# Peptides against a protein of PDB entry 5HDT: the designs that were tried, part 102

Target 1, 163 residues: chain A of PDB entry 5HDT
Amino acid sequence: MVVKTFMDMDQDSEEEKELYLNLALHLASDFFLKHPDKDVRLLVACCLADIFRIYAPEAPYTSPDKLKDIFMFITRQLKGLEDTKSPQFNRYFYLLENIAWVKSYNICFELEDSNEIFTQLYRTLFSVINNGHNQKVHMHMVDLMSSIICEGDTVSQELLDTV
Target 2, 163 residues: chain A of PDB entry 5HDT as posed
Amino acid sequence: MVVKTFMDMDQDSEEEKELYLNLALHLASDFFLKHPDKDVRLLVACCLADIFRIYAPEAPHTSPDKLKDIFMFITRQLKGLEDTKSPQFNRYFYLLENIAWVKSYNICFELEDSNEIFTQLYRTLFSVINNGHNQKVHMHMVDLMSSIICEGDTVSQELLDTV

## One batch from the design tools (peptide; made by RFdiffusion4, then SolubleMPNN)

Design b2_p21_8_s3 (from b2_p21_8, 8 letters changed)
Fold by OpenDDE base, seed 2:
Structure b2_p21_8_s3 (fold): chain B 163 residues (1-163), chain A 21 residues (1-21)
Amino acid sequence: as target 1 above (163 residues)
Amino acid sequence: MEEEEKKLIEELVKKLLEEAK
């Protein structure tokens, strides 16, 4: 897979969005979210991030439980950022860049379990941050966390303790 | 099996990225 810079891509038209609805739903199935292969899960996460980019600020998913599963899934994939020497690091970078720029996690504010999602995100990001990351990676991580804090209306004590 | 699935997903991702240009 050739990783392209997110900033070089635009959102799809409404007709194109409709075309990818079935794909979006399929990629969010348990078959992919619980796939045993780590590389497959990473590819799925990148694709889901692109779907959120295309449909922003909305999502093609109507189930709150499914949305929670998706973002918890994406959060788990971000753990792969810890190894900057991994052959798949470029894909993890793409994932981070995308969700940070698009502010994909903003959809979670409408979910009942938003604080749980954000807490896990922060814990994951703090866990993977290391001196091997370049300035761009750090900037995306800070941007992602800061945006959620600034745009959030209410934050649980658990989330505050995590930050 | 897993390799075939990887290829399928990669193709889907490529198509999605191309459509987003």
Scores: peptide ipSAE 0.053, ipTM 0.681, DockQ to the pose 0.073
Fold by OpenDDE base, seed 4:
Formats: sequence, structure tokens, C-alpha cells
Structure b2_p21_8_s3 (fold): chain B 163 residues (1-163), chain A 21 residues (1-21)
Amino acid sequence: as target 1 above (163 residues)
Amino acid sequence: MEEEEKKLIEELVKKLLEEAK
């Protein structure tokens, strides 16, 4: 039985981290963000949400443009919350629950176009919210929006108009 | 090809969830 040394274990851990980082970067590629299949895009959004959860409060993405693309992409997927009877609703719920709990969008405060991202998020949430949603869905939507409002230093007039 | 991609993404989600624990 070959006993792995402490150095070997650390090396394995670093290799695993590198693998997950590479996978995270690959998921943020245009291939996935612009994938023609709607269900694939939803799954990609869920994966990205989990990536943000794992790396919180940081993100494995260093490019501001890439981060903007990702959150605009996730925002577009949230439109699927409108149909509570959809077979994919549970995945949309998972996406909402995750980003609300982790406060994933809060990393956008460091972006130049943060107000644009938040405005689109609010518009999307208000467009899909309806009486068919249960209390948990409403709670997550409120938590997500409240966190952004409470932690934001500046809010554009456009964002205020959407609230 | 789309179904294979879905499976790969689902597997990735499972791995990520496990890593987060």
C-alpha cells in the first residue's frame, strides 16, 4: 500500500482546484452562454450559480466583461420562473434559491455597468412574479432584491424607476 | 449531442455540489 505523503495530498487538491477552475471558465464560454437549447442554458445557469457559491465571496472570473455577460445570461434564464407548471420549474427554483442565498449578484457592484445588471434583474423579477408562486419563491425574490438595495452604495435613477 | 451536453452539465453540477460541502 503506497502511503501518500502530505505533499502528494496537497498536490492532488491543487490539481482538483485547477480542474474545477478550468471547467468554470469553459462553462462561461460563448458556446454555453449562447447555446441554442433552452434547457441546456438553464443547466449552465445552475452550474454557474453553484460555481459562484463555491468560490464566494470571490469568483474565478477576472474579466469584468465576462462577469457582466454571465449575470446578464443568468438574468435571462430567470424569465422561466413565470410558468410554475413547467417540468423545468424546479431547476428555475434552484437557480433562484441559490443566487438569493449566496447573494451572487453582489459581486457586480465592482463592475462599471452594475446598475444596468441590477435594473435588468429587477425588471425580470417583476415581470415574472405572479400569484401562482408559493411563499418560498416570493421570499427568495424579496431576499435577492433587498440584499442588493441594502448593500449598494449608489443606485441609478433608472434602477429606482424599476423599484 | 444536446443530450450528451445536458448529461455532462448535470454531472458537473453534482461534482460542484459535492465540492461545496
Scores: peptide ipSAE 0.063, ipTM 0.706, DockQ to the pose 0.061
Fold by OpenDDE base, seed 3:
Structure b2_p21_8_s3 (fold): chain B 163 residues (1-163), chain A 21 residues (1-21)
Amino acid sequence: as target 1 above (163 residues)
Amino acid sequence: MEEEEKKLIEELVKKLLEEAK
């Protein structure tokens, strides 16, 4: 049995932490965010939502530009909620439910371009809301938007115009 | 981070890599 020294144990722990951090960062790479396959992008969005859930209330992404890219990406995927008969609707629902429950977008308040992100989110949600959605979908959409409004110190006129 | 959470992230990455091929 190889006896690991204190330094070896610390090194192994650091390597493990670095590995999982790298995995999280890999999911948010341009390779996945700009993947040509729509189904892959949806899966990526769900995985990113899961990462935010796991790391809540913090996130493994520290770059403001990367965070902006991620949330703009997730927002684009939410457009898929418009078609309730889509074979992928359940996964779109999962994405919505997750980000609403976790309040993932609240991390964006620390970003310089938070107003842009929230504006795009609200525009997207209002554009996809339709009478085909059940009560749960509507509830999650309302919860998501209400949380942002209630926790925000200031709301831009542009954001107000989208509401 | 708990062991189960780490494992989840690892599996998600593996699935994405497979679908990205």
Scores: peptide ipSAE 0.083, ipTM 0.722, DockQ to the pose 0.190
Fold by OpenDDE base, seed 5:
Parts: structure tokens; sequence; C-alpha cells
Structure b2_p21_8_s3 (fold): chain B 163 residues (1-163), chain A 21 residues (1-21)
């Protein structure tokens, strides 16, 4: 899978990042985020996760509303982790692994709606987590959730109640 | 950015566009 290979590559220089800004913006358009095909949306999510990895610790998206849309979109895709026997499970795993390792959601701390984003993430993860998942899946889920709790300067009571 | 990384990004975009048709 091209996306998985892409994860193992080094981060880019600022000059090279700027060259691919238009591609990053295009992938985050409503055309892709609201695409009717579920498989296309999953692939889009994986690409967006790779973009965040490359541009870390910053994002090529300057609009807070766009960032919120992207992370809410990624969160919705994580629901696919529930079925471990799905032919697309490997891509769902890649998505989880990437965002957990990069700590992509940490960008959301500066957003006004960060608590909403984190709450939806936690609800989604607890909704799909099951005993059928292997140790790596559980590890990434725990890493993702614990990192947000430990590194967050402000955690809402609603989020704490979800955990 | 390595040349290989550039190609991967371009291929991903191309694949997305093709699958979106």
Amino acid sequence: as target 1 above (163 residues)
Amino acid sequence: MEEEEKKLIEELVKKLLEEAK
C-alpha cells in the first residue's frame, strides 16, 4: 500500500511543503470529505493523516473551521475499526497507527471546539473497541487517548466522564 | 523532501481522483 510506505518517509523542508500545499488543500475539500464512496473517504483520511505527519508540528490548513471538519471526518472513519474481518481493516489500522504516533489531534488544542473534537474521538474509540482487536490496536487507542489527557491544558468534565 | 516522497504524494492524489470518478 502506497500510503503505508509513505508513513516511513522523513518530514519535508519548508520549501518542499509549500510546493504541495495545493494538493493538501484539494484533499481537504468537500468533494473528498463528503464523497459518497466509503472506500474513497477512508483513503482520503489516510492521506490527510500523512499530510499531518509531513507538516508536523504545523498544519497546511489555516482555517479553524476546516481543521475541525478534517478531524471530525477522521474521527468518523475510525468507526470502521469495529469489524476486524473487513477487507479494509488494514487501512483503518494504518489510520489509527498514524494519528496515534504523530499525535495529530494535538493541533486541535488551539481550536475553540477542541473539547467537542476530543469528546467525539473518545466516544468513537470506546464504541468500537472490543476483545477481537489485537494488542497493537489497543495500544494505539490507549496511546491516543492518554496523550490528549496528559498533554491537554484544559479538559472538560464531559470528556472526563467519557473516559 | 525526497524525490520518492514527492512521487508518492502525487500518486496518492492521482489514485484518489481516479477512484472518485
Scores: peptide ipSAE 0.070, ipTM 0.694, DockQ to the pose 0.205

Design b2_p21_8_s4 (from b2_p21_8, 10 letters changed)
Fold by OpenDDE base, seed 5:
Structure b2_p21_8_s4 (fold): chain B 163 residues (1-163), chain A 21 residues (1-21)
Amino acid sequence: as target 1 above (163 residues)
Amino acid sequence: EKEEQEKLIKELVEKLLEEAK
């Protein structure tokens, strides 16, 4: 499906929107979210982050379960920020920068399991944050965490204990 | 802005397809 939709990207605006929608849905499939290659999963996360940026403030995903899966998936990829010398670090940085600037996780406030998602995000960020990260990485991490705390209607005690 | 964003996602998709092969 991805190959077919990618080949047909040379269309008018309406046809392109339809193709992008189909591609967005396909990229969120288990085939990609559970892909055995770590580099592929990172690329998938970056693509998903870009999809959220393009469709902001809306999202092409209507299923709460799918949205939860996507953000839990993205959260897991952020663990790669721990190795600043990795050849893939620039893509991990791109992922962090994107989701922090777009505030992509804000859509999770409407999900029943929002507290679980935010808790896992905070735990992941605190597990990888260190003095070896440059100022921009720290800034994006702080922006992401602070935005969720300030904009959330309710914050669980578990989340507060994590912070 | 949207055009630039679309360009970026196309590039990433292309890289993804190459890596996934």
Scores: peptide ipSAE 0.072, ipTM 0.691, DockQ to the pose 0.138
Fold by OpenDDE base, seed 2:
Structure b2_p21_8_s4 (fold): chain B 163 residues (1-163), chain A 21 residues (1-21)
Amino acid sequence: as target 1 above (163 residues)
Amino acid sequence: EKEEQEKLIKELVEKLLEEAK
């Protein structure tokens, strides 16, 4: 299944953001975040990444717990980057490229559990990095990780041990 | 049904894409 992406589009107007607010909330529901199908979860993650891009630098989610769930969910999907030969690798690449360029995880700095989120992100990225990845993949991973380190005022010891 | 859920997500993404143009 070929899914259209938002990578080459500008952010939506405020009016459009309001129009898609309910959609954004729906996609972040447990129904999608805990969907049993791996491919569906990947599509959800890509869509959520696009939502964060559109609403940047803010997010349509007001609950800190929900934001944590979303980013932990996205982090889990990034595990799929380890297999460069998978049919869905292009979508995993899109997910990585999007969140790296948008710096989507930066919104997590306002969360109490930000260090936990960043720690899991770093662990996931380091676990999937392999020699099969091209320079673009590596650059996006480095860009994503370095941005968080550079902008973070405090990090947990666990995160420091991971990096 | 897996295909139905994938179709739903695809439709949602396509709607967002179309409106974002």
Scores: peptide ipSAE 0.079, ipTM 0.720, DockQ to the pose 0.071
Fold by OpenDDE base, seed 1:
Formats: sequence, C-alpha cells, structure tokens
Structure b2_p21_8_s4 (fold): chain B 163 residues (1-163), chain A 21 residues (1-21)
Amino acid sequence: as target 1 above (163 residues)
Amino acid sequence: EKEEQEKLIKELVEKLLEEAK
C-alpha cells in the first residue's frame, strides 16, 4: 500500500489544477469559439458557464480580451432561446439559468468594454424573448438584466435606450 | 460539490477535444 505523502497529494492537486487550467484555456480558444457546428458551440458555452460557476466570483481567464471574447460568444449562443420547440432548448435553458444564477456577467464590470458587452446581451435577450417562454425563462432573463443595472456604477445612454 | 463539478467539466472538455480531432 503506497501511502501518498502530503507532498505527493499536494503535487497531484497542483497537477490537476494545471490540467484543468489548460483544458479551460483550450475551451476558450478560437477553435471552439468559432466552431462551425452550432451544437458544439452551445456545448462549449455551457462548459464555459460551468467554469465560471466553479471559479465564481473569480475566473481562470486573466486576459480582458479573452474574457470579452467569451462573453460575446455566450451572448451569441443565447439567440437559440428563441425557439422553444428546438431539441436543444433544454441546453439553452441551462445556459440561461446558470449565467443568471451565478451572475457570471458581473465579472465584466472590470472590463473596459463592459458597456458594449452588456448592450449586446440586452439586445440579444430582447430579440429572443417571446410569449412562448414560460415564467421561469422570463424570470431568469429579468434577473440577469436587472442585476447588471442595479450593480453597475455607470450605465451608457445606449444601454438605457436598449432597456 | 465544486470539485465534483470540476471533474465533470474536465471530462466534458476532454471529450469535446477528442471529438474535435
């Protein structure tokens, strides 16, 4: 019975963290963010949302440009919420529920282009919201948007015009 | 709970990477 020493356990933990970080970085690469398959992009978005959930309130991504790319990517995926009868709707719902509950977009307040990100998010949500959505979907959309408005120090005129 | 979720994410990413090859 090989008794793992504390040092061995710590080393294993560090290696695992390094592996996870590498995987997270690969997931956020242009290869996946610009993947031609819509279903793959949705899966990538859900994984990214889960990564943000795990690391909340921090993120494993340190580059502001990368964070902007990720949230713009997630925003684009939310367009899939428009069709409630889609076979992939449950996964879109999961994405919305996750980012709303975690308040993942709140990380963007520290970004220079936060207003652009939030504006795109609001435009996307208003473009897809419809009477086919149940109360829970509407609630998550409202929670997500209201949280950003309430917690933001400054709101651009463009964002105000969108709301 | 987060550790378990981290493991699941790692598995999903690995599967995704494999499918993307």
Scores: peptide ipSAE 0.054, ipTM 0.688, DockQ to the pose 0.119
Fold by OpenDDE base, seed 3:
Structure b2_p21_8_s4 (fold): chain B 163 residues (1-163), chain A 21 residues (1-21)
Amino acid sequence: as target 1 above (163 residues)
Amino acid sequence: EKEEQEKLIKELVEKLLEEAK
């Protein structure tokens, strides 16, 4: 029977914590963000949204470039909301509901390319919104966009043109 | 609470990794 010392136990716990962080970082790797399977990408987006929810209001990702990639990626997935009859619509709805409730995009205000991110988000939302969406979908879209407008210090002309 | 959060992340990523194989 191997008796672990106090130092060994502390080391094991630190290794486990490092593993969890590494797994979260691995999820945001190009392997997943650029995965060829559309359904996998949607699942990745939902997982990322859940990570943001768990860490809110902080995030485990500190690289500005990585954060930009993640939110541009999530924005691209939201295009799937356009087809309300899709078998994956419920998962797209989950993604929208999550990021709207958590206000996940608000951490982007710390990024120098925040205007680009928000512009792409608004363009995407306006492009997919249609009469087939129920009231809840519309509410989440409005909540998401309104939160960004209300908390933003300045709004670029490009963003204003999008709205 | 932090440990529980880490556990949730671990499980989530592990499930994704299995599906991506």
Scores: peptide ipSAE 0.068, ipTM 0.686, DockQ to the pose 0.155

## One batch from the design tools (peptide; made by RFdiffusion4, then SolubleMPNN)

Design b2_p22_1_s1 (from b2_p22_1, 15 letters changed)
Fold by OpenDDE base, seed 1:
Structure b2_p22_1_s1 (fold): chain B 163 residues (1-163), chain A 22 residues (1-22)
Amino acid sequence: as target 1 above (163 residues)
Amino acid sequence: KEKEEKRKKLLLERAREADEKR
């Protein structure tokens, strides 16, 4: 139910954005981020991605620590892109497509630990990328990584070594 | 598209501010 709510929400509806603000904040709680079910975590990640899409260019999350936790969480879910034959692959694709198009990770530039977040993202993407992925998947991965490099004036040596 | 443009403008402004503080 929660997933459908955010997926169907129009990004231009300011009234609805205010109404679901508390729900958006609740989705970032440890209850959801540390849920034992992998499929539930994927759904949570998709919802979070939708929240960033809807509230862009801002985010309803004001705590830097919470934002870090969220993006580290989303990054961990991207590991599911490795198995292209999984029944959940289409949902992983949705997650990738969304965060790439929205450039959701760009808000991380304001975080003190931005380099750590980007490093883990790159490491994860390179670990799952393979020749079995179609052109669209590759395009989204490239778009996501290149956008961060282009936006960042300075990146850590560790990040450069990862790329 | 409008949202994306707003996001880009915000990022450019932040980048400029960061450069000015150096």
Scores: peptide ipSAE 0.034, ipTM 0.534, DockQ to the pose 0.049
Fold by OpenDDE base, seed 4:
Structure b2_p22_1_s1 (fold): chain B 163 residues (1-163), chain A 22 residues (1-22)
Amino acid sequence: as target 1 above (163 residues)
Amino acid sequence: KEKEEKRKKLLLERAREADEKR
């Protein structure tokens, strides 16, 4: 199902959105978000990032709770950026690059718990950022955080304490 | 069990790669 859906990606943007709906819902299920294998979770996060890229600036998810779960999930995966020598680092880099370029987290401004999501994101990024990262990684991290700061109307005190 | 997990990883990777090549 998953592979077949992506292989049919040769249509216009609206038709593509329809094709990816089932995949998007499937990837956001508890089965994947709570999968015990960290490598699977990373791949799921990358796929979710791709889904957001396809639907940008919107998302196929109608449930605010589901969106929150997804972004909290993606945020947890970003912890893997800390170890630049990890065999999976390139996939973590892809995840970061994608969500930074697309500005995927900006959809969270529509959520009641946006400040919680952003706070967790910033805490995670600052916890993993180090001098071992190349300039591109740093650039993506800065781009991601700056976009949220610039486009957000308000930030929580907790977020302010983080930055 | 290990084979099943490998299949899941492969499935997800293929899906991602397909999306990147669209």
Scores: peptide ipSAE 0.167, ipTM 0.769, DockQ to the pose 0.046
Fold by OpenDDE base, seed 2:
Structure b2_p22_1_s1 (fold): chain B 163 residues (1-163), chain A 22 residues (1-22)
Amino acid sequence: as target 1 above (163 residues)
Amino acid sequence: KEKEEKRKKLLLERAREADEKR
């Protein structure tokens, strides 16, 4: 279960959550997850991260397959962190900061393919970590990875090999 | 609370931007 964060102190009313349901479903559609425009995908990823923040520790998605798709999608977007000079870097930073703070990936522990998701996340993060990143970026990356390890009861060998 | 409302607004704006750019 996702640890309650400061951002989750004021939970949305059920009515407010209902308002975001259609948006959540819309953003998680194949149209957006497979959108050809990289900037659109980044925007969608940030929106999805915010959706998870709003619904934490729950999710508006009931399908495990959809959740997997979403987190794999978000993970793919994090590859953009590799270019610190990109005009979109700040948005990538936002994505990283959000998912690290909210511990969004912790929802994945209930999924059968959780270890696959975490493995891909770790591989992605390690692939983009470089000396050009400031301390905050490094901190969020480490925090994200450490949180998953700490919250997980078990870690697959594949994940351990990645770390 | 105000901070959260701002974040929600930004969410909607970002979503709109995604829709417009698609």
Scores: peptide ipSAE 0.300, ipTM 0.849, DockQ to the pose 0.032
Fold by OpenDDE base, seed 3:
Structure b2_p22_1_s1 (fold): chain B 163 residues (1-163), chain A 22 residues (1-22)
Amino acid sequence: as target 1 above (163 residues)
Amino acid sequence: KEKEEKRKKLLLERAREADEKR
């Protein structure tokens, strides 16, 4: 399956990709993914989203396990969308907007545990979606989920039960 | 400890902002 992205016409140069390689590896370390500060984890998630934007439609990570960890991590951060009045809401919005536009999660189709990742994403989004969210937030959530459904050849029954 | 955490946050924010502005 060919991963589709809206960033096809805005790809970074190879020099820029090299520049962010060390940062990409650093931010994907257990130190950051398991960082005790919630705000740091959010910033890390935003940076990871930016990294995926830079490398789209590929990723600088060669380990499927690492990729899984990253996307599960990002998914956990999306829970912060539940509080629209939080001082950090704008950063959560940025995270959502980015991953939806880039279609970052679509890279997970190459992973053995893609269904687990997508299921957890959908559960998380449905758990935080509420009437307090503006239309843009809802649109990004729908775009993110719809892209995965449309691009996927098959989805698990568990995933189907969530949509 | 608190200062270190602030520095970490700032560093990460700078990285994000740099990417957005490039």
Scores: peptide ipSAE 0.244, ipTM 0.814, DockQ to the pose 0.044

Design b2_p22_1_s2 (from b2_p22_1, 17 letters changed)
Fold by OpenDDE base, seed 4:
Structure b2_p22_1_s2 (fold): chain B 163 residues (1-163), chain A 22 residues (1-22)
Amino acid sequence: as target 1 above (163 residues)
Amino acid sequence: SEKKKKRLELLEKRAKEADKKR
């Protein structure tokens, strides 16, 4: 129910965004981020991505530590892109497509640990990319990485070495 | 972000429309 609600929510509806603010905050709790079921964690990641899409240009999460936890969590889920024949691949694709289009990770530029977050993202993407991925997957990965590089004021040497 | 820009544009559009109705 929660996932469906956020997926179908109109980004133009300010009233609905305010109504579901508390739900969005609860979704980022340790209970969901550390859920033992892998499929549940994927659903949580997709829902979080939808939250960033809906609440743009701002995130409902005010804590820098919480934002870091969320993006590190989402990054870990992207490892599932490796197996293109997995029954859950389409959901992993949705996650990638969403965060690439929205440029969700750009919120991380305001965080002190942005370099760590971006480094982990790039390493993850390079680790999962393979010849089995179709052109759309490749394009989303490139779009995501290039956008971060282009919009960042400074890029650490470690990040440059990762690319 | 691209979404951020679009969101801001939408908000500006809505604000202008609201002003026209006043």
Scores: peptide ipSAE 0.020, ipTM 0.464, DockQ to the pose 0.070; fails the geometry check
Fold by OpenDDE base, seed 3:
Structure b2_p22_1_s2 (fold): chain B 163 residues (1-163), chain A 22 residues (1-22)
Amino acid sequence: as target 1 above (163 residues)
Amino acid sequence: SEKKKKRLELLEKRAKEADKKR
């Protein structure tokens, strides 16, 4: 229900954004980020991606630590892209497509630990890329990684080595 | 098409228009 609500929300509606602000903040709580159910975590990740889409270019999360936790969490969910035959693959695809299109990770440049976040993202993506992925999946993965490289003034050697 | 970039550009345009009215 929460995921669908954010998916259908108009990004230009300030009233709706204010209304669901508390819900957005609640979705980033440890209760959801550390939920024991893998499918629930995937839904949470999709919802968080939608939140970033709606509130772009800003995010409702003001804590740098919270933002780091969220993006590390989203990165962990992307591991599910490996199994193209999974019943949940379409949701993993949605997550990938969303964060790639919105360039959600670019907000991490404001974080002190941005290099750690990007490195983990790249390692995760390269670990899951396989021949079972169609061209669209590959395109989104490349778009996601290239956007970070293009906008970054300084790219760590570790990140470059990961690419 | 970067959504965040477009939204930022829109905000900047609105800010410029508001400044012209001063």
Scores: peptide ipSAE 0.020, ipTM 0.463, DockQ to the pose 0.077; fails the geometry check
Fold by OpenDDE base, seed 1:
Structure b2_p22_1_s2 (fold): chain B 163 residues (1-163), chain A 22 residues (1-22)
Amino acid sequence: as target 1 above (163 residues)
Amino acid sequence: SEKKKKRLELLEKRAKEADKKR
């Protein structure tokens, strides 16, 4: 129900965005981010990505700590891209495509721990990328990583070591 | 859509501004 709700919403509907604001905030709770079921966590990540898409360029999450938790959570889910034969691969692809197109991680530049977030993102992507991925997957990964580097005029040595 | 494009452009602009303030 939650997945369908946000996935089908349009970015141009301000009224609907306001109505579902509380639901969006609730989705970022520890109950969902720390859910024991891996498939549930993937669904949560996709919903969060959709929320960022819908509310762009603003995010309904105002707490820096909460934003950090969310992006660290999304990053952990991207590990599932490693198995191209998984029944859930298409949903992992959706997650990647969404965050790459929207440039969802760009909001992290406002966070004190942005370098930590980007470092973990890069490490995760490099750990899962393989020859089994088609051109579209590679394109999205490159777009996501390149956009962050280009947007940040200065990067830490730690991030450079990760790349 | 044009609206989506504008939103993304604004997002990029804000991201750059945020980075400069770091």
Scores: peptide ipSAE 0.022, ipTM 0.509, DockQ to the pose 0.079; fails the geometry check
Fold by OpenDDE base, seed 2:
Formats: structure tokens, sequence, C-alpha cells
Structure b2_p22_1_s2 (fold): chain B 163 residues (1-163), chain A 22 residues (1-22)
């Protein structure tokens, strides 16, 4: 229910944004980010992606450390894109599509550890990309990576080496 | 706005895909 609610929520609804603010904050807690169930972590990642979509261009998370944790968490979940035959692949696809379209990672440019985050993202994407992915998946991956490179004024050599 | 338009298009696309998988 929570997943569906965030998925269908429009950013134009200020009332709903306020209502679910506390929930958004709780979803970023260690309880959820370190949940032992992989499927739960995926759902959490999707919800977090939806939160970024809803609150864009801002985020309800004000702590740089928390934002870093969140994006590192989301990045780790993207490893699930490797298995295209997984029953959960559609949710991984949703996650990828969402963060690519919204350009959710762009907020990371404001973080001191942005290069680390982007490097981890790129390494993850390149590690999971394979010929089993259809054109749409490839497109979203490329869009996500290209957007970060194009918008970033400062790209570390490490990131460039990853690409 | 362009943002709203794109958002709507994405939602519509997702809805159509979801319906096909029912």
Amino acid sequence: as target 1 above (163 residues)
Amino acid sequence: SEKKKKRLELLEKRAKEADKKR
C-alpha cells in the first residue's frame, strides 16, 4: 500500500507531501536501509526514488550524510538489474527508470562525497549491464550516466576511469 | 509545464505497461 501510494502521488499535492513527510524520513532510517530482506530493500529503494520524484527538485532529507547513505543504498539495489529473469526485475526496472527520468542523483552534486557516489553508481551499472537487457534498460542506464557527466562541472579522474 | 507533461507521459506509459501485464 505504501509503495502504491508513493508511486501514484503527484508532486502538486502539497497536502499529501506534508502528510507523508514523516514516512519519507522513516524510510531512510537504518532499520529500512539495513533490512535483512532483499525484497524489502528493493521496495524501500523504490519508495525512496518515488520520494525524490515527488519532492523534486528538493528532498526532505537535509543531512548530507543521510543523503549519501540513501544514494549508496539505492546504488547497491541496482545490482539486482543483472538478472533479467528475476521475478523482481520489473521493480528494478522501475527503480532505474525513475531515477534516470527524475535525475535523482543530481542532488548529490551538492555533497562533498559526490564523486564517490557517482563512481559507485557507474561501477555498479557497468557491472550489471549485459546483453540480456533490452534497449529500454540500456537507454535508461545511458541517460542516467550521461546526465551526470554532462551536468557535473567537476568530474573526478576516478569517475572518468570508471566510464 | 514541461515537467508535468513528462511526468504524465511517464505515468501513462507505466499504466499501459501494467495493464498489459495483468
Scores: peptide ipSAE 0.016, ipTM 0.444, DockQ to the pose 0.072

